# Peptides against a protein of PDB entry 4AID, part 28

Target 1, 242 residues: chain A of PDB entry 4AID
Amino acid sequence: FDIKRKTIEWGGKTLVLETGRIARQADGAVLATMGETVVLATAVFAKSQKPGQDFFPLTVNYQEKTFAAGKIPGGFFKREGRPSEKETLVSRLIDRPIRPLFVKGFKNEVQVVVTVLQHDLENDPDILGMVAASAALCLSGAPFMGPIGAARVGWVDGAYVLNPTLDEMKESKMDLVVAGTADAVMMVESEIQELSEEIVLGGVNFAHQQMQAVIDAIIDLAEHAAKEPFAFEPEDTDAIKA

## One batch from the design tools (peptide; aimed at target 1 C138 A225 E228 P229)

Design b2_p17_4_s2 (made by RFdiffusion4, then SolubleMPNN; from b2_p17_4, 8 letters changed)
Fold by OpenDDE base, seed 5:
Structure b2_p17_4_s2 (fold): chain B 242 residues (1-242), chain A 17 residues (1-17)
Amino acid sequence: as target 1 above (242 residues)
Amino acid sequence: SMEFLERLRKAVEERKA
């Protein structure tokens, strides 16, 4: 196996992004670990557009229920049954920032699947799933103008906390999820308990700053492990300068 | 960005060489 791994210290935790061991049948596949929470993100894209395709057919599926502690299954997990509310919400959290970053005019089917393989009960797999999905897309060869980073920000004891644990979140006055590129915030989702707009905006900026290390890690991994980019030229009329 | 995709293309080419 040609295993590539990137490891960084991020918010006082070790983030590991690994590719080449599992889900090799995908266009991109990343095993991401933070603490003892482990997610597998896979990206698959069609190599042709369907006749008459008039919209960009991106599907994001986040799955949390069927994890086996200490097992890294080698295949695509399809969820048995209907998504939970959480899985539906997290699927949307991943979809929102990545959807606008595909090259304009690309209408090939893209499927991103994020599967929680292990949960340590401290680190929420949603942020890790966002990071892993970004990395998997960057590795896939799809015309994805990423990477995105993601971060959760808490407000505990009058300070910002990067990726608070589930226990720290109980004391947090803010649950702020941010996703963005190196240059821009793409998505904000927040639950706030009576905090000033200034603190919230500061939290967004803090998140965006802190996710740069993740973005850089994904770039480094992609430079070493990405597949050949799919040959796709945007239609001239819609030169997205980003 | 498109710059990122170009950078990746270059990196892949350099790895094949």
Scores: peptide ipSAE 0.530, ipTM 0.929, DockQ to the pose 0.929
OpenDDE base, seeds 1, 2, 3, 4: peptide ipSAE 0.101, 0.514, 0.523, 0.511; ipTM 0.712, 0.926, 0.928, 0.927

Design b2_p17_4_s3 (made by RFdiffusion4, then SolubleMPNN; from b2_p17_4, 7 letters changed)
Fold by OpenDDE base, seed 2:
Structure b2_p17_4_s3 (fold): chain B 242 residues (1-242), chain A 17 residues (1-17)
Amino acid sequence: as target 1 above (242 residues)
Amino acid sequence: SMAYMERLREAVERRKE
């Protein structure tokens, strides 16, 4: 098995991105670890467009499966069959920044699945899931103009905190999730308690700066492990103004 | 970016050599 691994220090924690061990049937598959939180992201895309397909059929599914329930808060009480509110929210958090980064005119089915395998009760799998999904897409050969990075920013004791633990978040006056490319912020989601606009804008900038190390780590992994890019030429009428 | 896609294509080709 050709296993490729990238390890970085990120916000005082070790981030590991691994490919080649699990889910080899996917176009891209990444096992991501931060602390003892572990997620598996898979990306699969159709090699042809369906007849009459008029929109881009991207599906993103974040899942906390029952086999991990002993290591996931509240996991034992998941009702069969419907995504939880958290799973729905995180699926949207992953979808929002990646959807606009596919090459215009690409209308092949794309499925991204993020599965939580382990939760350490400190590191939230949502940010890790966003990073893993980005990496899996970059490895897949899909016409994805990534990578994206992601970061959560807290405000604790008058300072920004990168990816606060669940316990640090109880003391935080800000829950700010940012996703972006190397060049641009693509998504901001925020819950804020009595903070100035200046502090919030500073938090977005802090997040975007801190996610560059993750973007670079995904690029390095992709340079060593990505599949051949799928041959896709956009129709001339959809010319992306460079 | 398109620049990233091109760099990735070049990196994949270099691994085939």
Scores: peptide ipSAE 0.305, ipTM 0.864, DockQ to the pose 0.889
OpenDDE base, seeds 1, 3, 4, 5: peptide ipSAE 0.288, 0.291, 0.291, 0.229; ipTM 0.859, 0.856, 0.861, 0.824; seed 5 fails the geometry check

Design b2_p17_4_s4 (made by RFdiffusion4, then SolubleMPNN; from b2_p17_4, 8 letters changed)
Fold by OpenDDE base, seed 2:
Structure b2_p17_4_s4 (fold): chain B 242 residues (1-242), chain A 17 residues (1-17)
Amino acid sequence: as target 1 above (242 residues)
Amino acid sequence: MEEYLERLREAVERRKA
């Protein structure tokens, strides 16, 4: 087994990105850990386009499996068959920033699956899932113009907090989720309690600055473990130079 | 591989500039 691992300190927590141990049948697979929260992201893509495919068929599926339910809040009562509201929302949070980063004209089927394997009740698996999905795509060889980073920002005692714990979030006046590339913010989702626009904009900037360490960690992992890029020529060559 | 890694390295260098 050729196991590659990147470890960084991020917001006072250890982030670990690992590949090569599990899910080897995927094009990309990353086991991501922060605290004792653990997620597996897998990326698979078709090597050909389906006849008559007219749109980009990306599917993102975030799942909290029943075997992890002993540590997942409310996990014991998951009825088989429909995504929870949380699973639906997190699937969209992952989809939104990654979808526009695929090379224009690529219409092969892409499936990203993020599975929560363990939850520590402190570190939310949503941000970790976004990071893991980005890393899995960068390792896959798919024509994905990532990586993305992601961060949650709280506002506690008049200061920004990177990836607040679930307990710190109870005292936070802001729940701000940001995703972006090295160069750009791609997605903002925010719930805010009586804060100025200046504090919110400062939170977006803080998130984008703090996620750069994660972007660098994904790049370092990709330099050591990425598959050969899938040979794909875009329909419009001018769109890659912009 | 090399072209992909080059684009990633360029993105890192643009961020540091």
Scores: peptide ipSAE 0.113, ipTM 0.761, DockQ to the pose 0.075
OpenDDE base, seeds 1, 3, 4, 5: peptide ipSAE 0.035, 0.096, 0.035, 0.008; ipTM 0.706, 0.754, 0.677, 0.452; seed 5 fails the geometry check

Design b2_p17_5 (made by RFdiffusion4)
Pose (drawn by RFdiffusion4):
Structure b2_p17_5 (pose): chain A 242 residues (1-242), chain P 17 residues (1-17)
Amino acid sequence: as target 1 above (242 residues)
Amino acid sequence: SEREEIMEKLRERWAKH
């Protein structure tokens, strides 16, 4: 039972989100394509709370398969091993904006895994990885507040540029990743060539405007394909506090 | 419908944000 939101031509690149064909046993699994870069994002959460668990346990693993680029690993063991710098960075890049959007009071294990299956030498899977992770979370039914969008905004020839490619990045004076909900920017990460607070802040806002088409697209797929929502009421400590 | 009930529940939960 296969389902896509393949629409979203997004910033001139085709973004497809598919579910129901791959990884049917996960709570949420989305194969996401942008251009010709492909990632599978899966989301599973435990349906129970561990005794005495006192914080919200969430793990995000982002991993690149070297076959995503037609190469065998250079390591002595010719297999992927410990995460690289890029994999741990991208893992925090997904975890940061998601961790706060789970319902306050929820403490079940949650694991989201994003695996890079194909890289097109143009579209960085890191942003795509964020979007696919967000899509799988919405579909899983876990207490995860609305979808997250994300984008990279560059600054080329005096203008904002959405999701610039790797070659476009050579000419950019800004590298800004923003992830947000429909209402709010949730995270920023950047490396900037001494641009003003105004332009930087402008890029953050441009990104928040440009990522709405993605949140819409996730909401659209969730309307057709999400699992039943997991019931979770927080404790009404409201009367005791007053 | 069942699908509408799912989306209603999610929209209610998401509106608390």

Design b2_p17_5_s1 (made by RFdiffusion4, then SolubleMPNN; from b2_p17_5, 6 letters changed)
Fold by OpenDDE base, seed 1:
Structure b2_p17_5_s1 (fold): chain B 242 residues (1-242), chain A 17 residues (1-17)
Amino acid sequence: as target 1 above (242 residues)
Amino acid sequence: SEREAIAEKRRALWAKG
């Protein structure tokens, strides 16, 4: 098996991005690990546009499947049918920053699936899922202008904390999720308890700085493991409307 | 930076097409 792996230290934790072990039928597939939390991201894209396709058909599905339910508190067999509120929210958190980064005029179907395989009850799989989805798209050959990085920022004891544990988050006055490229913040989602705008803006900047190591790790993985870029030329008609 | 060069290369790959 041609397994390629990138390992970095990130916020005092080891982040591992791996490709080539599983989901080889996908255009891109990444197994991401932080602590004992493990997610699989897969990216698949159609090699042609459907006749009459007038919008970009991107689907993002985040799933906390029953395979991890042996370690997830409240391990109700989630009936296979409807995404939970969390799964819906995290799917949107992944979608929001990646959707604008596809080449304009690309209207081939793209499916991103993030599956939580293991949860350690310390490291939330949402941030890890965002990172894994970004990496899978970068490996796929799809016309995606990423990578994105992502980070959660807490405010504990008067300091920023990168990717706080679930226990640290109970003491945090901030739940700030940021996603961005090397050059830009693409998405902010925040829940704040009586903090100044200055602290929140500082948290966004802190997140964007801290995610650079993740962006670099995805790039390094892609240099070694990415498929050839899909030959796509946007039709001139979509360029004229810009 | 190497990152900027890669990002630029990606931009160029998708902008030339």
Scores: peptide ipSAE 0.157, ipTM 0.796, DockQ to the pose 0.143
OpenDDE base, seeds 2, 3, 4, 5: peptide ipSAE 0.101, 0.023, 0.005, 0.022; ipTM 0.724, 0.621, 0.327, 0.587

Design b2_p17_5_s3 (made by RFdiffusion4, then SolubleMPNN; from b2_p17_5, 12 letters changed)
Fold by OpenDDE base, seed 1:
Structure b2_p17_5_s3 (fold): chain B 242 residues (1-242), chain A 17 residues (1-17)
Amino acid sequence: as target 1 above (242 residues)
Amino acid sequence: SARAERAARRAALWALG
């Protein structure tokens, strides 16, 4: 196997991004690990546009399947076929920041699937899933102007905490999920308990700063493992309006 | 700046093909 791996220290934890072992039939595939939480992201895109396609057909599916029973809390009771509320929410958290980063005019079908393979009960697979999806897209050759990074920020004992554990989150006055590029914040989702706007804005800035190491790690992985860029030229839509 | 360098590297992943 030609396995490529990037490892970084991130928020006092080891983040591992790996490609080349699993799902080699996908355009991009990344196994991401933090602690003992493990996710697989796959990206697949059509090499042509469907006739009459008028919108960008991106689908994002985050899944915590029953085959990971004993590795995921409550995984044994998850009925196959309907996304949980969490799976629906996390699918949207991944979709929101990546959708605007595709080249304008690209209308080939894109499918991103994030599967939780293991959960350690400390590290939430949502942030890891966002990072893995970003990496899988960057490896795929799709016309994606990523990577994105992602981070969760807590507020515990009067300080920002990067990717708080599930236990630290019980004491947190903030659940702030941020996704962004090297240059911009793309998405914020927040639940806040009696905190000032200044603390929240500071949390967004902290998240965006801390995710730069992840963005750089994805770029480093892609430099060694990305497929050739898909040849796509956007139609000059300005020439049709003249 | 380190940010401008990352932006350039990011753009290069797809736009240099």
Scores: peptide ipSAE 0.074, ipTM 0.720, DockQ to the pose 0.098
OpenDDE base, seeds 2, 3, 4, 5: peptide ipSAE 0.067, 0.043, 0.050, 0.069; ipTM 0.696, 0.692, 0.705, 0.699

Design b2_p17_5_s4 (made by RFdiffusion4, then SolubleMPNN; from b2_p17_5, 11 letters changed)
Fold by OpenDDE base, seed 1:
Structure b2_p17_5_s4 (fold): chain B 242 residues (1-242), chain A 17 residues (1-17)
Amino acid sequence: as target 1 above (242 residues)
Amino acid sequence: SAREAIAARRAARDALG
């Protein structure tokens, strides 16, 4: 197995991005680890467009499987059933920033699946899942103009905290999730208490600065492990403004 | 784009190898 790994220090924690061990049948597959939280992201895309396809068929599915139930609170009864509210929300958090980054006119089916394999009860799998999905797409060869990075920002004791633990979040006056590229913020989701707009905007900027190390780590991994780019030429009517 | 950055890094690596 040709296993490629990138490791960085990120917010005082070790982030590991690994490819080549598991899910080798996918176009891209990344095992991401932060602390003892572990997620698997897979990206698969169709090599042709379906006849009559008029929209971009992107599906994102975040899953907290029962196999991790020994390390996921409430996991014992996740039947093969309807996604939880959390799984639906996180699937949307991943979808929102990645969807606009596909080349215009690309209407081949794309499936992104993020599976939580382990949870340490400190590091939330959602941010790690966003990072892993971004990395898996960059490895896939799909016409994706990522990576995105992602970060959670808290406000604890009058300071910004990058990716606060679940316990630190109980004391946080802010739950701010940001996703973006190197150049732009693509998505903000925020739950705030009594905080000024200045503190919230500063949190967005802090998140965007802190995610650059993750973006660079994905690029470094993709340099050595990405598949050849899928040859896609958009129809002339969708002039890609470069 | 980062796709271009990845392609550029690959081309640079392949030119040094």
Scores: peptide ipSAE 0.240, ipTM 0.829, DockQ to the pose 0.082
OpenDDE base, seeds 2, 3, 4, 5: peptide ipSAE 0.159, 0.142, 0.220, 0.149; ipTM 0.784, 0.771, 0.815, 0.715; seed 2 fails the geometry check

Design b2_p17_6 (made by RFdiffusion4)
Pose (drawn by RFdiffusion4):
Structure b2_p17_6 (pose): chain A 242 residues (1-242), chain P 17 residues (1-17)
Amino acid sequence: as target 1 above (242 residues)
Amino acid sequence: SHSAERLEEALERRRES
């Protein structure tokens, strides 16, 4: 039972989100394509709380398979091993904006895994990885507040540029990753060539505008394919506090 | 929040269907 939101031509690149063919046993699994870079994002959460668990346990594992680029690993064991700098960075990049959007009071194990299956030498899977992770979360039925969008905004020839490719990045004076909900920017990360607060802030806002098409697309797929929501009421400590 | 409401509305429509 296969389902896509393949629409979203997004910033001139085709973005497809598919579910129901791959990884049917996960709570949420989305194969996401942008251009010809492909990642599978899966989301599973435990349907129970561990005794005495006192914080919200969430793990995000982003991993790149070297076959995503037609190469065998250079390591002595010819197999992927410990995460690289890029994999741990991208893992925090997904974790940061998601961790606060789970319902306050929820403490079940949640694991989201994103695996890079194909890299097209143009579209960085890191942003795509964020979108696919957000899509799988919405589909899983966990208490995850609305979808997250994300984009990289560059600054080339005096203009904002959405999701610039790797070659476009050589000419950019800004590298800004923004992830947000429909209402709010949730995270920023950037490296900037001494641009003003105004332009930087402008890029953040441009990104938040430009990522709406993605949140829409996730909401659209969730409308057709999400699992039943997991019931979770927080405790009404409201009367005790007053 | 508006963002959560939008997803809730989409899930309500899915359950009604």

Design b2_p17_6_s1 (made by RFdiffusion4, then SolubleMPNN; from b2_p17_6, 8 letters changed)
Fold by OpenDDE base, seed 5:
Structure b2_p17_6_s1 (fold): chain B 242 residues (1-242), chain A 17 residues (1-17)
Amino acid sequence: as target 1 above (242 residues)
Amino acid sequence: SLAEQRLQEALARRRAA
């Protein structure tokens, strides 16, 4: 197997992005690891548009499978059929920043699936899932104008903390999730305990700065492993309405 | 974006190799 791997130090942890070992049937597939948390992101896109397709059919599914639940505290055997509230929320966190980055007029079905394979109880798989999904899309050949990076920012002892552990998050006055491109913030989600707007904005800037290393890592991986871009020409009519 | 440009340039370099 032609396995490509990118490893970076990120927030005092090793981030590994790997492709070529798992899910080779997908258009893009990335195994992402931080600590002992492991996620698999897959991107699949249809090579044609469905007749009469009027919207962009992007589906993002984040899944914490039960086999990982042996390492997830309180992992009730999720009944096989319905996404948990967490899975639904994280699926939206991944969807929000990536959806705007598809080429306008592209209405082929796109499916992104993020599967938690392992959880270390320290590193939340949501951020890792966002990064992995971005990487998988960049590798897929889909007309995705990524990558995105993502970061969680905490506020612990009067300082910003990049991707705080679950234990550090208990002491955090902020849970700030940011996703963006190299040039722009695309999404902010925040839970804040009585912090100033200045601290929050500083947290967004901190996140955006810290995610650049991830964006660069995805680009480096794509240089070595991306499929040929899918030949898609948007119809001229959608370009004029921008 | 600059990242998009870098990605497209990277992919273009790979196609030329």
Scores: peptide ipSAE 0.148, ipTM 0.783, DockQ to the pose 0.870
OpenDDE base, seeds 1, 2, 3, 4: peptide ipSAE 0.051, 0.135, 0.123, 0.138; ipTM 0.718, 0.776, 0.771, 0.776; seed 1 fails the geometry check

Design b2_p17_6_s2 (made by RFdiffusion4, then SolubleMPNN; from b2_p17_6, 8 letters changed)
Fold by OpenDDE base, seed 2:
Structure b2_p17_6_s2 (fold): chain B 242 residues (1-242), chain A 17 residues (1-17)
Amino acid sequence: as target 1 above (242 residues)
Amino acid sequence: SLGEARLQAALERRRAR
């Protein structure tokens, strides 16, 4: 096994990004860990476009699979076959910031799958899943103009909190999820309780600053583990409209 | 983007090894 690992301290927690142990059949595969929450992100892309493909066929699937009793809250036998509301929402949270970062004219199928392997009841797998998906894409060789970072910001006792625990979130007046590149915010999702616009905007800026360490960690992992970029030349007709 | 440029530079360094 050629295992590559990047470890950083992030918001007072250890973030681990690992590749090369699992899902080797994927184009990119990353195990991400924070606390005892563990996610597997896999990226797979087709090496050719389907005949008559007119849109970019990106599928993002976040799954909180019931692994062994006691490792995921509410792990009663949920009916096999339909994503939960949470799984649907988190799949969209991952999709939104990554979709615009694929090279224009790329219409090969791309599948991003994020699977929650373990949940510690403190660290939400959603942010970890966003980070892992970004890392898996950057390792894959897909024509992805990443990385993205992601962060959750809370507002507790009159201060911003990076990636609050599920218990800290009960006391938070803000649930702010931000995703972005090194240069730009790509996505904001927010639930706010009686806070000024100034505090919310400050939260977006705080998130974007804090996610830079994650972006740097993904780049460092890619330097040591990425596949060769897939040879994709956009058709000249799409380059003239930039 | 700067992040993309940094990723590309990292991939180039990987190829040179």
Scores: peptide ipSAE 0.601, ipTM 0.950, DockQ to the pose 0.925
OpenDDE base, seeds 1, 3, 4, 5: peptide ipSAE 0.600, 0.593, 0.600, 0.591; ipTM 0.949, 0.948, 0.950, 0.948; seed 3 fails the geometry check

Design b2_p17_6_s3 (made by RFdiffusion4, then SolubleMPNN; from b2_p17_6, 8 letters changed)
Fold by OpenDDE base, seed 1:
Structure b2_p17_6_s3 (fold): chain B 242 residues (1-242), chain A 17 residues (1-17)
Amino acid sequence: as target 1 above (242 residues)
Amino acid sequence: SLAEERLQKALEKRRKK
C-alpha cells in the first residue's frame, strides 16, 4: 500500500493526516486523527457536467456513524434516518468555506463525505472533519482553490485556547469556529458570553494564524499524494457574467 | 495565495511526472 502520512504538533496535540489506506475508490480520501478522535473524509467528483446543470452541485455530508457508537456522546442508536442537528450544522460548517473556492463555471457534481470513526470525548470531530475534507479535496484533482484550514478558539481564564477540549469548553466564554485559506478568512461561526468585539476579532486572527500549520501540512501531503489535476477550463462566457 | 500557488505548483509537478 502506498500510504502517505503527515504529522504535526498543533495546539499541543498531534494531528495526523493519512492517505492511501482507506477509500481508494474516492478521488481523494484522508484519514485524520487528533488524540483518539478519528475521521475519514472522502471527495468524489464527476468527470462531466450533467445536461442542463445550471448550478454547482456540491454536497457535503458529515456523519457520526454507529462504528464509533461506544465513544460518541449520545450514541444511542441514531435510527437510520435524517441527519442529527449536529450533523447538519457541521455539514454546513464544512460546506460554507469550501464552496466559494471551486473554479468558477465548474458545475460537475462534487460529493464530500466526512465520517467519524472514533471519538475520544475530548477532541470534537467537527474541526478535524473540516481539515480532513480540505485535505481530501486537495488530493482529489478537483478544481478546488484550497486548502482551507480550520480552528476552534476558546476564551479560558483571560486567554485564547486553540481547539479546547470538551471539558475546557465548559469554562470557555467563547466558542469560535474559523475557517480560511492562507490569505483569507472564509467563515466565522461564534457563540460568545459577555465578551468584547475586540476579544472576538482577536480570536478570529488567532485562529487564522494557528491554522497556517494545518494548511502547510495539507500542501505537504498533496505534494506527495495528490492525483493529477482534472483538466478544466472555464468557458470565457461564464467568467464575464460575474 | 502563496499556499494556493504552492499547491498548484505541486499539482503541476505531479502532472509532469
Scores: peptide ipSAE 0.243, ipTM 0.831, DockQ to the pose 0.677
OpenDDE base, seeds 2, 3, 4, 5: peptide ipSAE 0.239, 0.214, 0.241, 0.190; ipTM 0.831, 0.816, 0.834, 0.809; seed 2 fails the geometry check

Design b2_p17_6_s4 (made by RFdiffusion4, then SolubleMPNN; from b2_p17_6, 5 letters changed)
Fold by OpenDDE base, seed 2:
Structure b2_p17_6_s4 (fold): chain B 242 residues (1-242), chain A 17 residues (1-17)
Amino acid sequence: as target 1 above (242 residues)
Amino acid sequence: SKSQERLEEALKKRREK
């Protein structure tokens, strides 16, 4: 097995990105760990466009599978067949920043699946899932203009906190999720309690600064593990004004 | 983007190994 691993310290926690051990049938697959929370992201893309395909068919599916009773909050009560509200929201949270980063004119099917394998009850798997999905796409060879980073920012005791624990979030006046490239913020989602616009904007900037280490870690992993880029030339009529 | 350029450079270095 050719296992590649990148480890960084991020917000006082160890982030591990690993590839080559699991889901080798995918175009890209990343096992991401923070604390004892573990997610598997897989990216698969079709090598041809379907006849009559007129839109970009990206599907993102975040799943908290009931593998181990007691290792995933709420795992015991999942009704068979429909995504939970959380799974639906997190799937959209991952979709929003990645969708605009595919090369214009690419209309091959892309499926991103993020599966929560373990939850430590401290580190939320949503941010970890965003990071893992970004890494899996960068490894896949798909025409994806990533990586993205992601971060959650709290406001606790008059300070920004990177990726607050579930317990720290109870004391937080802000739940701010940011995703972006090295150059740009792509998505902001926020729940704010009685904070100034200045503090919120400062939180977006803080998130974007803190996610650079994750972007760098994904690039380092890609240098060692990425597949060859899929040969895709956009039609001249869709020329990307760079 | 700077992200894309860095990824392309990383992929280039991989092909040269």
Scores: peptide ipSAE 0.313, ipTM 0.860, DockQ to the pose 0.903
OpenDDE base, seeds 1, 3, 4, 5: peptide ipSAE 0.260, 0.342, 0.296, 0.329; ipTM 0.829, 0.880, 0.852, 0.869; seeds 3, 4, 5 fail the geometry check

Design b2_p17_7 (made by RFdiffusion4)
Pose (drawn by RFdiffusion4):
Structure b2_p17_7 (pose): chain A 242 residues (1-242), chain P 17 residues (1-17)
Amino acid sequence: as target 1 above (242 residues)
Amino acid sequence: DEFLEKLQEWWEKRQEE
């Protein structure tokens, strides 16, 4: 039972989100393609709370398979090992905007794994990784508040540029990753060539406008393919507090 | 909250079909 939202031509690149063919045993699994870079994002959460668990346990693992680029690893063991700098950075990049969107009071184990299966030498999977992770979360049925979008905005020839490729990045004076909900920007991360607060803030807003097509696309797939929502009521400590 | 309620409605509609 296979399902795609393959529409979203997004910023001139084709973005496809597919579910129901791969990883059917996860709560949510989405194979996401943008251009020819492909990641599988899976989301599983425990249907129970561990005794005395006092914070929300969430793990995000982003991993790159070197076969995603047609190479065998250079390491003595010719197998991927400990996460690199890029994998841990991207893992925090997904975790940061998601962790606050789970319903206050929810403390079940949640694991999201994103694996890079193919890299097209153009489209960074990091943003794609964020989108696919958000799609799998929505489909899983966990108490995760609306989808997240994300984009990289560059600054080339005096204009904002959406999801610039790796070659376009050589010419950009800004590298800004933004992730947000429909209502709000949830995170920013950037490296900037001394541009003003105005332009920087402009890129943040441009990104939030440009990522709406993605949130729409996730909502669309969730409408066709999401699992039953996990019932979770927070405690009405409202009367005790007053 | 509203999004979760909307997801519940969509699930019910797909089960009815």

